Peptides against a protein of PDB entry 6IDX. Designs and how they scored, part 23

Target 1, 380 residues: chain A of PDB entry 6IDX
Amino acid sequence: KELAKLSADVTFATEFINMDGIIVLTRLVESGTKLLSHYSEMLAFTLTAFLELMDHGIVSWDMVSITFIKQIAGYVSQPMVDVSILQRSLAILESMVLNSQSLYQKIAEEITVGQLISHLQVSNQEIQTYAIALINALFLKAPEDKRQDMANAFAQKHLRSIILNHVIRGNRPIKTEMAHQLYVLQVLTFNLLEERMMTKMDPNDQAQRDIIFELRRIAFDAESDPSNAPGSGTEKRKAMYTKDYKMLGFTNHINPAMDFTQTPPGMLALDNMLYLAKVHQDTYIRIVLENSSREDKHECPFGRSAIELTKMLCEILQVGELPNEGRNDYHPMFFTHDRAFEELFGICIQLLNKTWKEMRATAEDFNKVMQVVREQITRA

## One batch from the design tools (peptide; aimed at target 1 L51 E52)

Design b2_p13_4_s2 (made by RFdiffusion4, then SolubleMPNN; from b2_p13_4 with P1S P9R)
Fold by OpenDDE base, seed 4:
Structure b2_p13_4_s2 (fold): chain B 380 residues (1-380), chain A 13 residues (1-13)
Amino acid sequence: as target 1 above (380 residues)
Amino acid sequence: SLPPLKPPRRPVP
């Protein structure tokens, strides 16, 4: 008890560490000896002293044994642990993950995100905060292959649903620290879009070109019975597609693939367009056909607008940027849907199309429309 | 009473 209090003092910590004091504390945890009177209280003080001592940065986190890690992970994975022990165990695991890649590997073998999600289903916001902080630490320190696994849509869906229902929609004010951890989780989630944002379309890749062709098909061939055999007119067909790609509002009507060679937003814009076309088909068709039937120079170029909007959303959401220690602003909307970025795109493209009409914009006004839309999105 | 834990470290990557 006194040790846990004194361990916050750097002078005491230095002296205690020089006396192998941390080794004694680690051995107490490793022993798991429930035979001691007041074991839970003793353990909670031991873990407190250990954290406070390690926080001085005098001793490397790599000094801890695998047995110690397993004991701490055991306190996080077991359903009936004292709240004080659980909180400290989460904090220790977070610190281990953040300070050592070797400890991250060992911890990632001993705990699952599913186990951490259970600690979000509690009323204690401090436990919830440390659980999210540990998830964020694991996400941040994960190698790219495991980051994709942590990023699996199912784990994210369940995590997002639990966060939404038990944290965001909870009957309690969100504290600044929880808001920060939600912000960090949001940033780390958006950084998964960075790869697609920085992926250039290959104009020669037929599979990628077939996606653009599918956008055309959904917009213009939805009423045409597929029974019209590809008749002999290859040139008329190419000329027809060039017209359709113009009506879709691509900048390059001959080869729309060229519009996706710029990064950002690269292929992420095409992903958003395809999502809109497949998931919100009626909205997509309406936007395209409403603008494609205009000969008054007030047509909103859908393809160009979708690309520049995707880029703008990446800029607003700071895709590819690291979490800022000072920020605590998170968007609750991103916890409401599995594909929240694409859904946001679908909302914003409708807003853009509306704003374009209201402004009576022409192609020359494009940048002005985008500026107005940016202001509308950033104020919402 | 146990001393309160400090909030989680705000990791900069």
Scores: peptide ipSAE 0.275, ipTM 0.892, DockQ to the pose 0.833
OpenDDE base, seeds 1, 2, 3, 5: peptide ipSAE 0.264, 0.263, 0.266, 0.268; ipTM 0.886, 0.885, 0.887, 0.889

Design b2_p13_4_s3 (made by RFdiffusion4, then SolubleMPNN; from b2_p13_4, 4 letters changed)
Fold by OpenDDE base, seed 4:
Structure b2_p13_4_s3 (fold): chain B 380 residues (1-380), chain A 13 residues (1-13)
Amino acid sequence: as target 1 above (380 residues)
Amino acid sequence: DLPALRPPRRPVP
């Protein structure tokens, strides 16, 4: 108890560490010896002292044994652990993950995001905060191959639902630290879009061109049975498609694939358009047909608008930027849906189409409409 | 009473 208080002092910590005191604390954890009177209290103080000592940065986190890591991970994975031990164990694991890639590897083998989700279902916001902080640490330190797995784990409806229902919609005000951890989690999740945002379309890739053709088909041929094989009428058909790509509002009516060669937003814009067309087909068809029937120069160019809106959303959401230590602004909407970015796009493209009509915009007003839409999105 | 833990670190990546 006294040690845990004194360990916050750097002078004491330096002397205690020089006396191999930290090794004694690690051995106490490693022993797992429940035979001591007040074991849980003693352990909680031991873990506190260990954290405070390590926080001085005098000793490398790599000094810890695999047995120590397993004991700490055990306190996080076991049901009905003392809250005081659990909190400290989460904090230790977070610190280990952040300070050592070697410890990250060992911890990632011993714990799962599923185990950490259980600690979000509690009413203790401090436990919830440390659980999210550990998830964020694991996500941040994951190699690129495992980031997708962490992303998939966050993309698991369960984690988002638990955060939404037990943290965001909880009966308690969200503390600044929790808000920061939710912000970090959001940023790390949006950074997964960076690859697609920076992926150029290959105008010669037939499979990618078939996606653009599918957008055309959904908009204009929705009543035509897909069984009507594209008959051999080459030139008249190309001319027809050029008209349709103009009606879709692509900048390059001859080869719409060229509109997706610019990064950002690259292929991410096409992903959003395809998602809208497949998941919100009626909305997509309505937007396209409403503008395709206009000859008054007040048509909203859907294709161009979708690309520039995707780029704008990436800028607003800071896709590819690292989490800022000072920020705590998170969007609850991103915890409501598995495809939250694409759903946001679907909302914002309708807003854009509405704003375009309200402004009586022409193609010359495009940038002005986008500025108004940006202000609307950032104020919502 | 146990000393309160410091909040989670805000790691700079």
Scores: peptide ipSAE 0.284, ipTM 0.889, DockQ to the pose 0.840
OpenDDE base, seeds 1, 2, 3, 5: peptide ipSAE 0.276, 0.273, 0.274, 0.281; ipTM 0.886, 0.884, 0.884, 0.889

Design b2_p13_4_s4 (made by RFdiffusion4, then SolubleMPNN; from b2_p13_4, 4 letters changed)
Fold by OpenDDE base, seed 4:
Structure b2_p13_4_s4 (fold): chain B 380 residues (1-380), chain A 13 residues (1-13)
Amino acid sequence: as target 1 above (380 residues)
Amino acid sequence: DLPALKPPRRPRP
């Protein structure tokens, strides 16, 4: 009790650390000896003192043993742990992950995001905050290969649903710290779009060209079996496709693949178009056909609009930027759907198409329409 | 009473 209070003082901490006091605390945790009277209270104070001592930055986090990590991870993975121990254990793990890549690797082997999800289903916002903070720490420190797996785990309907229902839609005001952790989680999730945003289309890649052809098929020949190989087109068919790509609103209607060679938004724009065409087919067909039937120069070029909108959304969402320590603004919508970015794109492309009509825009007004749409999206 | 924990460290870049 006194040690946990005194450990906040840097002078005491320095002396106590010089006396190997922190090693004694770690050994107390490592022993797991439940035989002591008031074990839970003693452990909670031990973990508090350990955190306060380590917060001075005098001792490296790498000093901790694998046994210590396993004990702390055990307090997070076990269903019946004292809330005070759980909170401190989450805080210790978060600090370990943030301060040491070696500890991250060990912790990532001992704890799953699935175990941390259980700590989001509680009525304690502090526990929820530390659980999200640990998820965010694991996400930040994950190597690129594992980061996509964690994202897929966050894209798991379960984590998003729990955050949405138990945190965001909870009966309690969201504290600034929780709002920050939700913001961080959102930013880290959007940063996974960076790879696709920076991926250039190869105009010679037939598989990528087949996606553009599929967009054409869905828009103009939706009843046709996709099994009709796109490659067998006579010169008349090539001329037909050039017309169709013009009606789709590609800038390069001869070779639409060229529109996706610029990064950003690269292939991410094509992913959004394909998602819209497959998941919201009626909306896609309506947008394309309504603009393709116009002869009055007031057609909204879907392909160009989708590319520039994707780029704009990446700019608004700061895709590829690290989380800002000062920000706490998060979008609840991104917790509602697995493909939240593509769903946002689908909403925003409809807004763009509407705004284009309302403005009676032509191709010369394109940048002006995009600016109005940006303002509409940023204020929503 | 246990001392209140400080909030999680904001992830530094």
Scores: peptide ipSAE 0.273, ipTM 0.893, DockQ to the pose 0.857
OpenDDE base, seeds 1, 2, 3, 5: peptide ipSAE 0.270, 0.267, 0.268, 0.265; ipTM 0.892, 0.890, 0.890, 0.891

Design b2_p13_5 (made by RFdiffusion4)
Pose (drawn by RFdiffusion4):
Structure b2_p13_5 (pose): chain A 370 residues (1-223, 234-380), chain P 13 residues (1-13)
Amino acid sequence: KELAKLSADVTFATEFINMDGIIVLTRLVESGTKLLSHYSEMLAFTLTAFLELMDHGIVSWDMVSITFIKQIAGYVSQPMVDVSILQRSLAILESMVLNSQSLYQKIAEEITVGQLISHLQVSNQEIQTYAIALINALFLKAPEDKRQDMANAFAQKHLRSIILNHVIRGNRPIKTEMAHQLYVLQVLTFNLLEERMMTKMDPNDQAQRDIIFELRRIAFDAETEKRKAMYTKDYKMLGFTNHINPAMDFTQTPPGMLALDNMLYLAKVHQDTYIRIVLENSSREDKHECPFGRSAIELTKMLCEILQVGELPNEGRNDYHPMFFTHDRAFEELFGICIQLLNKTWKEMRATAEDFNKVMQVVREQITRA
Amino acid sequence: LQNSLDSIREDAS
């Protein structure tokens, strides 16, 4: 108890650390008997002292043994134990992950997505905060080539709806540190879109060109003389600036292939809305048609700007958009809503092709005021 | 981005 008190003082901590005092603590956790059952209070003070001593930055986090790591991960992976032990265990794991790529790799193997998510279902907001913090730490430290798989795994176990039901709509008001972790989670989530945003279409890749052909087919085949007239104009009546080679329009980064993903999502998941928008504007040879392809690409870019896809998380922000915690595919759903808004605003302005940038500005103002 | 130990310190006290 006394050690937990004094370890926050750097003057004391240095003295204790210079006698390998941290090893006394790690050895106790690694091999001490009946710690959770008979000595939980002692164990809580031990973990408090350990974290306080390590927070002075005198020694590397890489000093910790695999045995110590496994024991701490064990306290998190178990059907919940004492709240004080769990809080400190989650905090130790977060610090290990943030401070070492090696520790991240070992910890990622010792804890499951389901075990971490289950700790969000406790009524204690600090336990919830550290759980989200550990999740955020794993995302921050995951190799670029593994982060997407991790996101899918957390999504399949309902991380989003659990956060919505147990944190955002929970009984306890969200305090500042929890709000900060939600902000960081949202930033990391949006940043999963960044690679596709910056990926150019290869116009010479037939498989990619066939995706655009399929987009056009879904809409034009819903319309016979009128259908033929649409196809004779290649992709003009689908609204692409490059009428003959629309794949070239997807070389603009941002938004790149993310725009294509959004269009395909709208066509497949919301086929009626996609067909309505395209057919209202595919036989219009007055200058008043809303160009779908050009509008979708620019809207995708605008949404990326509004939502700050690619921005790094920082210490000063605690903001988040709660509606993104209400749908697994909220970004794509937002695209669909905004493309309908864009078409409504276009018609309200009796807009022509020359008005394209003005309409996009009005749409930007509508979205950002909402 | 990392959580503080303040609540842990308060609990220990």

Design b2_p13_5_s1 (made by RFdiffusion4, then SolubleMPNN; from b2_p13_5, 7 letters changed)
Fold by OpenDDE base, seed 4:
Structure b2_p13_5_s1 (fold): chain B 380 residues (1-380), chain A 13 residues (1-13)
Amino acid sequence: as target 1 above (380 residues)
Amino acid sequence: LRLSLESLRKEAE
């Protein structure tokens, strides 16, 4: 206990480390010897002292042994561990992950996100916070492939549900520390959109062009079986498609694929449009047909609006930016659905369409409408 | 990390 308290002092820490004191602490953890009276209390103070000593940045985190890592991971993965030990173990693992990529790799082999989710199902908000902090650390330090896997995994759906039900909708007020971790998790989740946001459409890619054609099909020919692959489009058919793409509100009526070559938002806009068209087909068809039937120049260009809205949402959500330590603002809505970004897009595109009508906007008013919509979204 | 240590310090008091 005294050592743990003194270890917070940099002068003491420096001297203690110079005396190889930290090595002694690590060996105590490595031994796993439960034979001592008050082992749990002693271990908790040992782990506290270790954390405090390491926080001074005098010693590299890479000094820890694999046995040490396994012991600490064991305290997190085992059921019915003492809360004091669990808390410190989570903090140590977080620190190890954040400070060393080599330690991240070792830790990622020893623990699963599923095990960490179990620590979210407790009433102790401190444990919940440390568990999310460790998840965030793992997410942040994961290579891009593993990061995407973590995001797509059943674990993440479950994680969102557990966070929503046990943290956000919990009977306890969310502390600033938890709010920060939720913010971090949200930012890291949105950063997964960056790849698609920065992916340019290839106008020559037939598969990508077929998605745009599918948008047309859903809007104007919803009763047609998708099996009718548009045969070699006669000039009349090309002219018809150009009209349809104009009605869809693409900027390039001849080759709508060109509208998705700008990054941001690149292919992410097309993903949102396709999601809307497939998941909210009635809403999509309504929006498109309502604007396609207008001859009064008050039509809202859906395609252009969807692209610019996607870009705007990326800007608002700061897609591609690292989490800021000073922020703790999170949106509970993003924990309610697996495809929360696309759902947000679906809500916002309806808002945009409504706002366009209310303003009696023309194409010249496009930027003004977008500004109003931005203000509406940022205030909501 | 810093917040974690601060919370641990408060519990050790």
Scores: peptide ipSAE 0.032, ipTM 0.691, DockQ to the pose 0.611
OpenDDE base, seeds 1, 2, 3, 5: peptide ipSAE 0.031, 0.030, 0.031, 0.031; ipTM 0.691, 0.683, 0.690, 0.694

Design b2_p13_5_s2 (made by RFdiffusion4, then SolubleMPNN; from b2_p13_5, 5 letters changed)
Fold by OpenDDE base, seed 3:
Structure b2_p13_5_s2 (fold): chain B 380 residues (1-380), chain A 13 residues (1-13)
Amino acid sequence: as target 1 above (380 residues)
Amino acid sequence: LRLSLDSLREEAL
């Protein structure tokens, strides 16, 4: 206990470290010697002293043994550990993951996100906070492939549900530390969109062009039996598609793929459009057909609007930015749905279409409409 | 900034 208190002082820490004091603490954890009276209390103070000493940055985290890691991971994975030991063990694992890629690899083999989710189902907000902090550390340090897999996995869906039900909708006020960890988790989740946001469409890629063609098909041919593709010559078909792409509100009516070469938002805008068209087909068709039937120059260009809206949403959500320690602003809505960004897009595109009508906008007013919509989104 | 899907839905309707 006294050692744990003194370990916060840099002068004491330096002297104690020079005497190999940290090595003695690590060996105490490694030994697992349960024979001592008050073992749990002594262990909690040992872990506190270890953490405080390591926080001075004098000793590399890579000094810890695999036995030490397994003991600490064991305190997190076992259901009957004292809350005081569990809290410190979560904090130590977080620090190990953040400070060492080699320790991350070892910890990621010993601990599952599923085990950490169990610590979110408790009434102790401090345990919940450290559990999310460790999840965030693991998510931050994960290779991109593993990060995407974690986001797409049932574990992430379950994690969002547990956070929503046991943290956000809990009967207790969310502390600043928890709000920060929820913000960090959200930022890390948004950063998964960065790849698609920065992916340029290849106008020569037929598979990517087929997605744009599918948007056209859903808007204009959804009721048409695929058998009635009229045998009209290839040129008439190209001219027909140019008209359809104009009605869809693409800037490049001849080759809409060119509209997705701008990064941001690149292919992410096309992903949003395709999601809207497949998941909210009636809403998509309504928006497209309402504007395709207008001859009064007050048509809202869906394709252009969807691209610029996707870019705007990425700017509002700060997609591709690192988490900032000074921020705790999180959006509870992103814990309510697996595809919350695409759902946000689907609502905001309706808001844009409404605002366009209310303003009686023309193509010249486009930037003014987008500014009004930005203000609406940022005040909501 | 706290985005609300419900508030945005109400504004979008």
Scores: peptide ipSAE 0.151, ipTM 0.870, DockQ to the pose 0.017
OpenDDE base, seeds 1, 2, 4, 5: peptide ipSAE 0.028, 0.010, 0.105, 0.103; ipTM 0.653, 0.500, 0.852, 0.850; seed 2 fails the geometry check

Design b2_p13_5_s3 (made by RFdiffusion4, then SolubleMPNN; from b2_p13_5, 8 letters changed)
Fold by OpenDDE base, seed 4:
Structure b2_p13_5_s3 (fold): chain B 380 residues (1-380), chain A 13 residues (1-13)
Amino acid sequence: as target 1 above (380 residues)
Amino acid sequence: LRLSLEALRKEAE
């Protein structure tokens, strides 16, 4: 206990480290020797002292052995561990992950997100905070391929559901530390959209063009069986499609694929449109047909609006930006649905369409409408 | 990290 307190002092820490004191602490953990009276208490103070000593940045985190990592990971992965040990172990693992890519790799082999999720199902908010912090650290330090794996729908769904039910909708006030971790998790989750946001559509990719054609089909041919192969379009059919793409509100009526070549928002806008068209088909059809039937120049261009709205949402959500240590603002809505961004888009596109009508906007007012919509979204 | 350490310090008091 005294060592843990003294270890917070940089002068003491420096001297203690110079005396190889930290090595003694690590060996104590590595031994796993439960034979000592008050082992759990001693271990908790040992881990505290270790954390305090390492916080001074005098010693590299890479100094820790694989045995040490396995012991600490063991305290996190075991179902019945002393809360004091668990808390410190989570903090140590977080620190290891944040400070060393080598340690990240080793830790990622020893623990699963599923094991960390179990620590969210407790009443102890400190444990929950450390568990989320470690998840965030793992997510932040994961290579892009593994980051997507961590983002796998089931783990994310389960994580989001548990966070929503046990943390956000918990009977306890959310502390600043937890709010920050929820913010970080939100930012990291939105950063998964960056790839699609920065993916340009290839106008020559037939599969991508077929998505745009599917948007047209859903809007205008909803009763027609998809079995009619899109390929045999006569010149009359191409002219018809150009009209349909105009009615859909694409900027390039001849080749709507060109509207998705700009990044941001790139393909993410098309993903949002397709999601809306498939999941909220009635809403999509209504929006498109309502604007397609207007001859008064007050039509809201759906395609253009969807692209610019997607871009705006990415800007508002700071997609691709690192989390800021000073922020703790999170949106519970993003934990309510697996496709929360697309659902937000679906809400916001309806808001945009409504706002466009209320303003009696024309194409010349497009930027003004977008500004109003931005203000509405940011205040919501 | 810093917040975690601060929390641990408070518990050690």
Scores: peptide ipSAE 0.029, ipTM 0.662, DockQ to the pose 0.612
OpenDDE base, seeds 1, 2, 3, 5: peptide ipSAE 0.029, 0.027, 0.028, 0.029; ipTM 0.659, 0.655, 0.661, 0.665

Design b2_p13_5_s4 (made by RFdiffusion4, then SolubleMPNN; from b2_p13_5, 6 letters changed)
Fold by OpenDDE base, seed 4:
Structure b2_p13_5_s4 (fold): chain B 380 residues (1-380), chain A 13 residues (1-13)
Amino acid sequence: as target 1 above (380 residues)
Amino acid sequence: LRLSLKSLREEAK
């Protein structure tokens, strides 16, 4: 206990480290000897002292043994561990992950996100915070390939549902620390959109062009069986498609694929449009047909609006930016749905369409409408 | 890290 307290002092820490004190503490953890009276209390103070000593940055985190890592991971993975030990173990693992890529790799082999999710189902907000912090650390330090897997694990209805039900909708006020971790998690989740946001459409890719054609089909020929492969369109059919693409509100009526070559938002805009068209088909058809039937120059260009809205949402959500330590603003809405970004897009595109009508906007007012919509979204 | 340590320091008091 005294060691743990004194270890917060840099002068003491320096001297203690110079005396190989950290090595002694690590060996105590590595030994796993439960034979001592008050082992749990002693271990909790040992882990506290270790954390405090390491926080001074005098010793590299890479000094820890694999046995030490396994012991700490063991305290997190075991179902019945003293809360004091669990808390410190989560904090140690977080620190190890954040400070060393080599330790990240070892830890990622010893623990699963599923095990960490179990620590979210407790009433202790501190444990929940450390569990999310460790998830965030693992997410942040994961290589890009594994990051998507973690995101998929996060997109697993389970983690979101647990966070929503046990943390956000919990009976306790969210502390600043938890709010920060929820913010971090949200930012890291949105950063997964960066790849699609920065992916340019290839206008020559037939599969990508078929998505645009599917948008046309859903809007104007919803009763037609998708089995009618876009046959060799006669010139009349090409002219018809150009008209349809104009009615869809694409900027390039001849080749709408060109509208998705700009990054951001690249293919992410097309993903949002396709999601809306498939998941919210009635809403999509209504928006498109309502604007396609207008001859008064007050039509809202859906395609252009969807692209610019996607870009705007990426800007608002700071897609591709690292989480800021000073921020703790999270949106509970993003924990309610697996495809929360696409759902947000679906809400915002309806808002945009409504705002366009209310303003009696023309194509010349496009930027003004977008500014008003931005203000509406950022205040919501 | 800092938040974790702060919480631990508050519990150790």
Scores: peptide ipSAE 0.030, ipTM 0.698, DockQ to the pose 0.603
OpenDDE base, seeds 1, 2, 3, 5: peptide ipSAE 0.030, 0.028, 0.029, 0.028; ipTM 0.698, 0.695, 0.694, 0.707

Design b2_p13_6 (made by RFdiffusion4)
Pose (drawn by RFdiffusion4):
Structure b2_p13_6 (pose): chain A 370 residues (1-223, 234-380), chain P 13 residues (1-13)
Amino acid sequence: KELAKLSADVTFATEFINMDGIIVLTRLVESGTKLLSHYSEMLAFTLTAFLELMDHGIVSWDMVSITFIKQIAGYVSQPMVDVSILQRSLAILESMVLNSQSLYQKIAEEITVGQLISHLQVSNQEIQTYAIALINALFLKAPEDKRQDMANAFAQKHLRSIILNHVIRGNRPIKTEMAHQLYVLQVLTFNLLEERMMTKMDPNDQAQRDIIFELRRIAFDAETEKRKAMYTKDYKMLGFTNHINPAMDFTQTPPGMLALDNMLYLAKVHQDTYIRIVLENSSREDKHECPFGRSAIELTKMLCEILQVGELPNEGRNDYHPMFFTHDRAFEELFGICIQLLNKTWKEMRATAEDFNKVMQVVREQITRA
Amino acid sequence: SPLHATPLPALPS
């Protein structure tokens, strides 16, 4: 108990650390008997002292043994133990992950998505905060080529709805540190879109060109002489600036292939809305048609700007949009809503092609004021 | 820049 008190003082901590005092603590955790059952109080003070000593930055986090790591991960992976032990265990794991790629790799193997998510279901906000912090730390440290798989795994075990039901709509008001972790989680989540946003379409890739053909087919085949007239104009009546080679429009980065993903999502998941928008504007040879392809690409880019896809998380922000915690595909759903808004605003302005940038500005104002 | 770890838990009673 006394060690846990004094270890926050750097003057004391240095003295204790210079006698390998941290090893006394790690050895106790690695091999001490009956720690959770008979000596939980002692163990909580031991973990407090350990974290306080390590927070002075005198020694590397890489000093910790695989045995120590496994024991701490064990306290998190178990059917919940004492709250004080769990809180400090989650905090130790977060610090290990943030401070070492090697420790991240070992910890990622010792804890499951389900075990971490289950700790969000406790009524204690600090346990919830550290659980989300550990999840954020794993995302931050995951290799670029593994982060998407991790996101899918957490999504399949309902991370989003658990956060919505147990944190955002929970009884306890969200305090500043929890709000910060939700902000970081949202930033990391939006940043999963960044690679596709910056990926250009290869116009010479037939498979990618066939995606645009399929988009056009879904809409034009819902309309006979009128259908023929649409196809003679290649992709003009789908609203692409490059009428003959719309794949070229997707070389603009941002939004790149993310725009294509959004269009395909709208067409497949919300086929009636997609068909309505395209057919209201595919036979319009007055200058008043709303160009779907051009509008979708620019809207995708606008949403990426509004939601700050690609921005790094920082220490000064605690903001988040709660509605994104209500749908697994909230970004794509937002695209669909905003493309309907864009078409409504376009008609309200009796807009022509020359008004394109003005309409996009009004839509930007509508979204950002909402 | 890297983010800082969540603040340490309070001292037990």

